Peptides against a protein of PDB entry 6IDX. Designs and how they scored, part 230

Target 1, 380 residues: chain A of PDB entry 6IDX
Amino acid sequence: KELAKLSADVTFATEFINMDGIIVLTRLVESGTKLLSHYSEMLAFTLTAFLELMDHGIVSWDMVSITFIKQIAGYVSQPMVDVSILQRSLAILESMVLNSQSLYQKIAEEITVGQLISHLQVSNQEIQTYAIALINALFLKAPEDKRQDMANAFAQKHLRSIILNHVIRGNRPIKTEMAHQLYVLQVLTFNLLEERMMTKMDPNDQAQRDIIFELRRIAFDAESDPSNAPGSGTEKRKAMYTKDYKMLGFTNHINPAMDFTQTPPGMLALDNMLYLAKVHQDTYIRIVLENSSREDKHECPFGRSAIELTKMLCEILQVGELPNEGRNDYHPMFFTHDRAFEELFGICIQLLNKTWKEMRATAEDFNKVMQVVREQITRA

## One batch from the design tools (peptide; made by RFdiffusion4, then SolubleMPNN)

Design b2_p22_8_s2 (from b2_p22_8, 13 letters changed)
Fold by OpenDDE base, seed 1:
Structure b2_p22_8_s2 (fold): chain B 380 residues (1-380), chain A 22 residues (1-22)
Amino acid sequence: as target 1 above (380 residues)
Amino acid sequence: MEERRWRRRRRLQEEAAREAAK
């Protein structure tokens, strides 16, 4: 206890480290000897002293043994651990991951995101905060090949649901640090959209063209069995498609694929359109048909609007931006649904369509409508 | 003390993000 307090002083820390005192603390953890009376209290103070000493930055985190890492990971993975030990163990693991790529590799072998989720289901906000911070650290230090696996872990309904129900909707105020860790987690989640946002459509890719054709089919041929793959499109069919792509509100009525060659938002706009068409089919058909039946030049061009709205949402949500140490603004809505970005797009495209009607807009007013919609989204 | 620790951790998170973006 006294050592843990003294370890906060830099002068004491320097002398204690010079006497190999930190090595003694690591060996106490490595020994795992539970035979002492008050072992849990002694261990909690040992881990506190270790953290305080390491926070001075005098000793490299790489000094720790694999046995030490396994013991700390063991305290996080075991169900019956003292809360004080668990909190400090999470803090140590997070510090190890952030300070050393070599320690990240070792820790990633010893712990799973599933084990960390269990520590979100507690009444202690400090434990929850360190658990999310450790998840964030593991994501940030993951090599490119493993980032997608971590992404998939975040997309897991379980993690999202647990954060929403036990952290965000908990019977306690969210502290500033928890808000920051939720912000970081959200930024990392949005950065998964960056690849699609920066992916240009290949106008020669038939599979991508088939998605645009599926948007047309859902809007205009909703009762037609998909088994009628349009065979060799006669010139009449090509002319029909050009009309349909105009009614869908694409800028390039001849080759709508060209509208998705600009990045941002690239293919992400097409993903949003397809999601809306498949998951919210009635809403999609309504928006398209309401504007395709107008002859008064007040048509809201769905295709153009969807592309520019996707770009705007990426700008508002700062997709591709790095997490900032000073920010703590997170959106609880993104924890309510697995495809929260696409759901937000579906809400915002309806808002855009409504705003277009209310303004009695024409194609010349497009940028004005987008500015009004931006203000509405940012005030909500 | 905890606030200083968290400020340091936040900086390390931002640094890690910058490294991961290279």
Scores: peptide ipSAE 0.516, ipTM 0.944, DockQ to the pose 0.942; fails the geometry check
Fold by OpenDDE base, seed 3:
Formats: C-alpha cells, structure tokens, sequence
Structure b2_p22_8_s2 (fold): chain B 380 residues (1-380), chain A 22 residues (1-22)
C-alpha cells in the first residue's frame, strides 16, 4: 500500500527502478504464489505500484516477460477474479497494447473480444471503461488484415447490445472517460465505412452493374423473377433502361455506374441503396414510384439524392476522422442496430424526400434541399 | 491520479490512431 502511494512520486520511482524494484514486482506477479496471507490485496497493490512506476515512462513496456503477460491475461480471462485485480489487469493490458506492437501480438493471442465483453456486463463503470479502452487499443494496434476481424466483432449484435444495455442504459451517469471510450469506439466503427466510401465503382464490373440492375428490378419489376435478366440488351432495351435509370433519379441515365465513381461516397452509396431496396422494400418502391410518376418537374431524383445524402452522412459522422483525445460525444443510436448507418440512411432519405415535397423543390433547388436536410439531421 | 492516467491513455490512443492511419 505504501509502495503504491510512493510509486506516484518520480523521485521514489527513479530510485526504486534503479534498485530493480519493477523487476521484483513483475516476478511477484509471475510467480502466481497464492501462499501469502492477503494475496489478493497484496497483488492489487503490486499491480498499482507497477502501473504507477510504468506511468513515469522511465521503463519500456517491452521489459515484461511472456509469463507476466499470461498472468495478467489470466486475471482478465478468468471468471472469478477480485474486482481490484481485474481493473488493474485491464489497465495493464491496455497500456501494454498501446505502448508496444510486440506486446499487442502476444496479448491478442491470449485474450478475445468475447472475454472482454463479459467485463461490460458488470455494474462497475471503471471495469467497463477499461474493457472498452482495451477493445479500442486492440483495434487501433491490429494489423490491417485483422482489422476486419475486429470490425466483425464490433458489428456483432452482442457487443452493441451489451454496450447499449449495460453501459449506455446503465443506472449510473456515464463518466467523462467512458463517454470518451464510447466516442473512440464509434469513430473506429465509422472508419470501417471509409473503405467503401473511398471505393470507386468499376463501370465494367458486371457484378456491380447487376446491383444497379437489381435496384431497377425491385423498383419497376417487383413480380419479375431475376432469372429473366435480359441477356442481350438490344438498343431498345438499353433505351428502356435509360428511361428507368432516369426515373430512378441517376445523373447518368445511360450508365448509372458512373454516378458511383466519385469518392466519397463511392460504393457506400450503392450499399445504402441496396440495403434500403432489400430491407425496406416498400419504402424504397414508394420513394422511387412517387417521384418517377411525376411530370411536374418536382420529382426528387432518388439516385442522386441517395449518393449526396450518403456523402453528407459521412461528413456529419466524420467518417475517416481520427479519434481526438478531447472529445466525448457519441451517438447511442449507433448501438441500437447492427446496420445503424444504413438504417440512418433509410430514415434520412425519407426525410429528404419529405423535405423535397414540402419545399416544392425542382432539380435547381437540390443543394438548398440538401442544406435544409443537413440542418435537420444535425439538430436531431 | 486516475485522471492523469486517463489523459495519458487518451494521448496514446490518439497516437496509435495516427500510426494506424499511415
């Protein structure tokens, strides 16, 4: 206990480190020796002293042994650990991950996101905060090939549901640090959209063109089996499709694929449109047909609107932005649904269509409508 | 004490994010 207090002093820390004191503390953890009376209390103070000493930045985190890492990871992975030990162990793991890529690799082998999720199902907000911080650290230090696996873990309904129910909707006020870690997690989650946002459609990719054709089919041929994909597009069929793509509100009526070559929002806009068309088919068909039947120049161009709205949402949500140490603003709504971005798009495209009608907008008013919609979204 | 630790951790997270974006 006194060592843990004294370890906060830089003079004491320097002297203690010079006396190989940190090595002694690490060996105490490595030994796992439960023979001492008050072992849990002693271990908690040992881990506190270790953290305080390491916080001076005098000693590299790479000094820790694999045995030490395994012991600390063991305290996090075991179901019945003292809360004080668990909290400090999470803090140590997070610090190890953030300070060393080599330690990240070792830790990523010893712990899973699933084990960390269990530490979110507790009433202790400090444990929850360190668990999220460790998840964030693991994501930040993950190599690009493993980022998708981490992305998939964040996309897991279970993690989002647990954060929503046990953290956000918890019976306690969210502390500033938890809010920051939720913000970081959200930023990292939004940055997973960046790849699709920056992916240009290849106008020559038939599979991508088939998605655009599927959008047309869902809107206009709802009863037609996709097996009747007309193989040889005669010029008359191309002209017919040009009309349909105009009715869908694409800017390029001849080749709608060209509308998705601009990045941002690239393929992310097509993903949103396809999600809307498949998951909210009635809403999609309604929006398209209501505007496609208009001859009064007050038609809302769905395709153009969907693309520009996707871009706007990326701007509002700051997709691709790095987490800032000073920010703590997070959106609870993004923890409510697995496809929260696409659902937000579906809400916002309806809002856009409504706003367009209310304003009696024409194609010349497009930017004004988008500005009004931006203000509506940012105030909600 | 905890607030100082968290401020350091936030900086390290931001640094890690900058490194991951390179």
Amino acid sequence: as target 1 above (380 residues)
Amino acid sequence: MEERRWRRRRRLQEEAAREAAK
Scores: peptide ipSAE 0.512, ipTM 0.943, DockQ to the pose 0.955; fails the geometry check
Fold by OpenDDE base, seed 5:
Structure b2_p22_8_s2 (fold): chain B 380 residues (1-380), chain A 22 residues (1-22)
Amino acid sequence: as target 1 above (380 residues)
Amino acid sequence: MEERRWRRRRRLQEEAAREAAK
């Protein structure tokens, strides 16, 4: 108890470390000997003292043994009754992961994100905070080949649902540290969109062109009576597509693929459009047809609007930006759905279409509409 | 004390993010 308090003092820590005191603490953890009276209390204070000593940055985290790592990981991966040991063990693992790539590799072998999810289902916000912090640390330290696997784990409905229901909608106010860890997790989640945001469409890729054709099909062929299958030659078909792509509101009516060559938002805009068209088909068709049937200059160009809105959402959400130590702003809505970005796009494109109508906008007012929509999104 | 620990962890997270972006 006294050691744990004194270990917070730099002078004491320096002297204690010089006396190999930290080695004694590590050996106490490594021994795992439950035979001592008050072992759990002693262990909790040992782990506290260890954390306080290591927080001075005098000793490298790489000094810890594999046995020590396994013991700490064991306290996190196994059902334990002692909340105090669990909390400190999570804090130690997070610190190990953040301070050492070598320790990350060892810890990533001993624990899974799935095991950490169980620690989110508790009423203790401190445990929840360290669990999310450890998930964030594992994500940040993951090599590029494993980032996608972790991304997929974050994309798991289960983790988001658990965070939403047990953390965000928990019975306690969200503390500043939890808010920061949720912010970090959100930033890391948004950075998964960066690849698609920076992916240029290849106008020569037939598979990508087929997606644009599918957007056209969903918009125009879903309502068309099957009787007018245009058996007409390849040229009339191309001319028909140019008209359809104009009605879809693409800037390049001849080759809409060219509208997706600009990064940002690149292919991410096409992903959003396709998601809207498939998941919210009625909304998509309505937006397209309401604008395609207008002979007035007040048509909202869906294709252009969707691209610029995707870019705007990336800017608002700071997609591709690194987590900042000073920020704690997170959006609970991104934990409500697996495809929360695409759902947000679907809400915002409807808002844009509404705002365009209310403003009686023309193509010349496009930037003004986008500015108004930006203000509406950022105030919501 | 806990606040100082979290500030250090936040810095390490930011550093880790910078390293991962290189």
Scores: peptide ipSAE 0.515, ipTM 0.944, DockQ to the pose 0.943
Fold by OpenDDE base, seed 4:
Structure b2_p22_8_s2 (fold): chain B 380 residues (1-380), chain A 22 residues (1-22)
Amino acid sequence: as target 1 above (380 residues)
Amino acid sequence: MEERRWRRRRRLQEEAAREAAK
């Protein structure tokens, strides 16, 4: 206990480290010897002293042995560990991951996200905070090839549901540190959209063009009696599609793929449109047909609007920005659904379409409508 | 003491994010 307090002092820490004191602490953990009276209390103080000593930055985190890592990971993976030991063990693991890529690799082999999820299902917000912090650290230190796996693990309904139900909707006020860790987790989640946001459509990729064709099919052929036989000549079909793409509100009616070559929002806009068309088909069809039937210049160009709205949402959500140490603003909504960004897009595109009508907008008013919609979204 | 520890962790987390973005 006294050692743990003294270890916070830099002068004491320097002298203690020079006397190989930190090595003695690591060996105590490595031994795993439970034979001592008050072992749990002693271990908790040992881990506290170790953390305080390492926080001075005098000793590299790479000094820790594999045995030490396994012992600490063992305290996190075992179901019946003292809360004080568990909390400190999570804190040590998070620090090891953040300070060393080599330690990250070793820890990532010993600990699963599933084990960390179990520590979110507790009433102790400090344990929950360290568990989320460790998830964030693992995500940040993951190599690019494993980031997608971590993303997929995070995309698991289970983690979001557990955070929502046990952390956000918990009977306790969220502390500032938990809010920060939730913010970081959200930023890391939004950064997964950056790849799609910066991906240009290839106008020559047939598979990508088939998605645009599917948008047309869903809008115009889903309600159409099968009687318009696909048999009329190739030129009439091209002219028909150009009309359909105009009615969909694409800027390039001849080749709508060109509208998705601009980054941002690139392919992310097409993903949002396709999600809306498949998951909220009735809403999609209604928006498209309501604007396609208007010859009065008050038509809201859906395709253009969807692209610019996607770009605006990326700007509002700061997609691609790095987590800031001073921020703690997170959106609980993004923990309610796996496709929360696409759902937000679906809400916002309806808002845009409504606002366009209320303003009696024309194509010349497009930027004004977008500004009003931005203000509406940012106030909600 | 805990608040100072968390501030250090936040900085390291931000640094890790900057490194991961390079």
Scores: peptide ipSAE 0.514, ipTM 0.943, DockQ to the pose 0.954

Design b2_p22_8_s3 (from b2_p22_8, 12 letters changed)
Fold by OpenDDE base, seed 5:
Structure b2_p22_8_s3 (fold): chain B 380 residues (1-380), chain A 22 residues (1-22)
Amino acid sequence: as target 1 above (380 residues)
Amino acid sequence: MEEKRWKKRRKLQEEAAREAAA
């Protein structure tokens, strides 16, 4: 206890480190000797002193043994650990991950995101904060090949649902640090969209063309009686598709694939359109048909609107930006759904379509409509 | 003390983000 208090002083810390004091503390953890009276209290103070000493930055985190890492990871993975030990263990692991790629590799083998999720289901906000901070650290230090796996683990309905229910909708005010960690987690989640946002459509990729065909099919063939399939002529089909692509509101109605060659938003716009068409089919069909049946030049071009809206959402959400130490702003809505970006797109495209109608917009008003929609989204 | 710790951790997190983007 006294050591833990004194370890906060840099002068004492320097002297204690010079006396190999940190090594003694690490050995106490490594020993795992539960036979001592008041072991839990002693361990909690040991971990406190260790953290305070290491926070001076005098000793490298790389000096810790694998046995030490395993013991600390063990305290996080075991369900019956004292809250005080758990909190300090999470803090130690997060510090290890952030300070050393070598320690990250070792910790990533010992701890799963699933184990950390269990620590979000507690009432203790400090534990929750350190658990999210450790998830963020693991995500940030993950090599590119594992980053997608971490992303998928985050996209797990379980993590977002637990954060939503136990952290965001908890009976306690969210502290600034928790808000920051939620912000960081959100930024890291949005950055997973960057790949798709920067992926150009290949006009020669048949699978990508088939998605555009599927968008057409869902919009125009789903309600049409199969009996009036016009005759087999390839040219008549091409001309029919060109008309349909014009009705869908693509800028390049001859070759809609060209609309997805611009990055941002690249293929992410097509993903959003396909998601809307499959998951919210009635909404998609309604939006397309309401605009396709108009002859008054007040048609909202769905394809163009979807692309520019996707780009605008990426800009608003700062997709591809790095987490800032000073930011604490997070959007609870992104924890409500596994496809929260696509759901946001689905809400915003309806808002855009509504705003277009209310403004009695034409194609010349497009940028003005987008600006109004931007203001509406950023105020919501 | 805790606030100072978190400030350090946030900086390290931002540094880690820069390193991961490089």
Scores: peptide ipSAE 0.525, ipTM 0.943, DockQ to the pose 0.956
Fold by OpenDDE base, seed 3:
Structure b2_p22_8_s3 (fold): chain B 380 residues (1-380), chain A 22 residues (1-22)
Amino acid sequence: as target 1 above (380 residues)
Amino acid sequence: MEEKRWKKRRKLQEEAAREAAA
């Protein structure tokens, strides 16, 4: 206890480190000897002193042994560990991951995100905060080849639902640090959209073209008797599709794939459109058909609107931006659904279509409508 | 004390984010 208090002083810390005191603390952890009276209290103070000493930045985190890492990871992975030990162990793991890529690799072998999720189900907000911070650290230090696996683990219904139910909807006010860690997690989650946002459609990729064709099929053929197989010649089919793509509101109604070659939002806009068409089919069909049946210049171009809205949402959500140390603004809505971005798109595209009608907009008013919609989204 | 620790960790996290984006 006294050592832990004194270890906060840089002069004492320097002298203690010069006397190999930190090595003694690491050996106490490595021994794992639970036979001592007051072991848990002693260990908690040992871990506190270790953290305070390491916080001076005099000693490299790479000095720790694999046995030390395994012991600390063991305190995080084992059930029924003392809360004080668990909190400090999470803090140590986070610091190890953030300070050393070599320690990240070792820790990633010893712990899983699933084990960390269990620590979100507790009432202790400090433990929850360190668990999320460690998840964030593991994500940030993951090599690019593993980021998608981490992304999939974070996109797990289980993680978001636990955060929503046990952290956000918890019986305690969210502290500033928890809000910051939730913000960071959200930024990292949005950055998973960056790849799709920056992916250009290949107009020659048949699989990607088939998605656009599926959008047309859902909008126009879903009510048509399957017996009207368009047996008419290839040219009549192309001309029919050009009309359909015009009714869908694509800028390039001859080759809609060209509308997705601009990045941002690239393929992410097509993903949103396909999600809307498959998951919210009635809403999609309504929006398309309400505008396709109009012979007046007041049709809302769905395809163009969907692309520009996707781009706008990426700008509003700052997709691809790095987490800022000073920010703590997170959106609880993104923890309510696995496909929260696509659901937000589905809400916003309906808002856009409504706003377009209310303004009696034409194609010349497009930018003005988008500005009004931006203001509406940012005020909500 | 805790607030100072968190401030340091936030900086390291921001640095790690910059390194991961490089």
Scores: peptide ipSAE 0.519, ipTM 0.942, DockQ to the pose 0.960
Fold by OpenDDE base, seed 2:
Structure b2_p22_8_s3 (fold): chain B 380 residues (1-380), chain A 22 residues (1-22)
Amino acid sequence: as target 1 above (380 residues)
Amino acid sequence: MEEKRWKKRRKLQEEAAREAAA
């Protein structure tokens, strides 16, 4: 206990390290000797002293043995560990992951995200914070091939639901540090959209063109008896599709694929449109048909609006931005649904359509409508 | 003391993010 207090002093820490004191602490952990009276209390203070000493940055984290790593990982993976030991063990692992790629590799073999999720279900916010911080550290230090696996782990309903129910909706006020770690997790989650946001549509890719065709089909053919598809020649079909793509509000009525060649938002806009059309079909059809039946120049161009809205949402959410040490703002909504970005798009496109009608907008007012919608979204 | 630790950890996390984006 006294050692743990004294270890916070840099002068003491320097002298203690020069006396190989940190090696003695690591050996105490490595020994795993439960035979000592008050072992748990002694171990908690040992781990505290170790953390305080290492926080001075005098000793490299790479000095730790594999046995030490396994013991610390064991305290995180084993059930019924003392809360004080668990908290310090999570803090040590997070520090190891952040300070050393070689330690990351060893730790990633010893612990799973699933084990860390169990530590989010506790009432102790400090444990929850270190668990999320360790998840964030593991994500950030993961090689590119493993980042996708971590991304998939974040997309797991289990992680988000536990964070929502046990952290965000917990009976305790969220402390600033927890808010920061939730912010970081959210930034990392939004950055998964960056690939699609920066993916240009290939106008020659038939599979991508088939998605645009599916948007047309859902809007215009879903209510039409498939029997009355007029056997009109290929040219009449092309002319019909050009009219349909105009009614859908694409900028390029001849080849709507060209509207998705601009990045951002690239293919992410098409993903949002397809999600809306499949998951919220009635809303999609209503928005398209309400505007397609208008001959009064007050039609809201759905396709153009969806693209620009997707871009705007990426800007508002700062998709592709790195986590900032000073920020702690997170959106609880993104923990409520697996496809929360697409759901947000679906809400915002309805807001845009409503705002367009209320403003009695024309195509010339497009940028004004988008600015009003931006203000509405950012105030919500 | 804990706040100072977290501030250091946040900086390391931001550094790790920069390294991961490079």
Scores: peptide ipSAE 0.524, ipTM 0.943, DockQ to the pose 0.936
Fold by OpenDDE base, seed 1:
Structure b2_p22_8_s3 (fold): chain B 380 residues (1-380), chain A 22 residues (1-22)
Amino acid sequence: as target 1 above (380 residues)
Amino acid sequence: MEEKRWKKRRKLQEEAAREAAA
């Protein structure tokens, strides 16, 4: 206990480290000796002293043994551990992951995100905060090849649902640090959209063109079996498709693929449109047909609007930006659905269509409508 | 003490993000 207090002093820490005191603390953890009276209290103070000593930055985190890592990971993975030990163990693991790539590799082998999820279901907000911080650290230190796997683990309905129900909708105010860790998690999740946002459509890729054709089919031929779409359309059919792509509101109604060559939003706009068309088919068809049946200059160009809205949402959500130490603004809505970005797009495209009608907008008013919609989204 | 520790961790998270984006 006194050692834990004194370890906060840099002068004491320096002298204690010079006496190999930190090695003694690590060996106490490594021994796992539960035979001592008040072992849990002693261990909690040992872990506190270790953290305070390491916080001075005098000793490299790489000094820790594999046995030490396994013991700390064991305290996080075991269901019945003292709350004080668990909290400090999470804090140690997070610090190890952030300070050392070599320690990240070892820790990633010993713990799973699934084990950390259990620590989100507790009433202790500090434990929840360290659990999310450790998840964030593991994501940040993951090599590129494993980053997608971590992303998929974050996109898991279970993690999202638990954060929503046990953290965000908890019976207590969210502290500033928890808000920051939720913000970081959200930024890391949005950065998964960056790849698609920066992916240009290849106008020569048939599979990508087939997605645009599927958007046309869903809008105008909803009762037609996709299997009966004869591949090589006659010249009359090509002319029909050009008309349909104009009614869909693409800027390039001859080759709509060209509208997705601009990055941002690239292919992410097409992903959003396809999601809307498949998941919210009635809403999609209604928006397209309402604007396609107008012979007046007040048609809302769906294709153009969807692309520019996707770009605007990326700008508002700061997709591709790095987590900032000073920010704590997270959006609870993104924890309500696994495809929350696409769902937000679906809400915002309806808002855009409504706003367009209310303003009696023409194609010349497009930028003005987008500005009004931006203000509406940012105030919600 | 905890606030200072969290501030340090936030900086390390930001640094790690920069390294991962490079």
Scores: peptide ipSAE 0.525, ipTM 0.943, DockQ to the pose 0.943

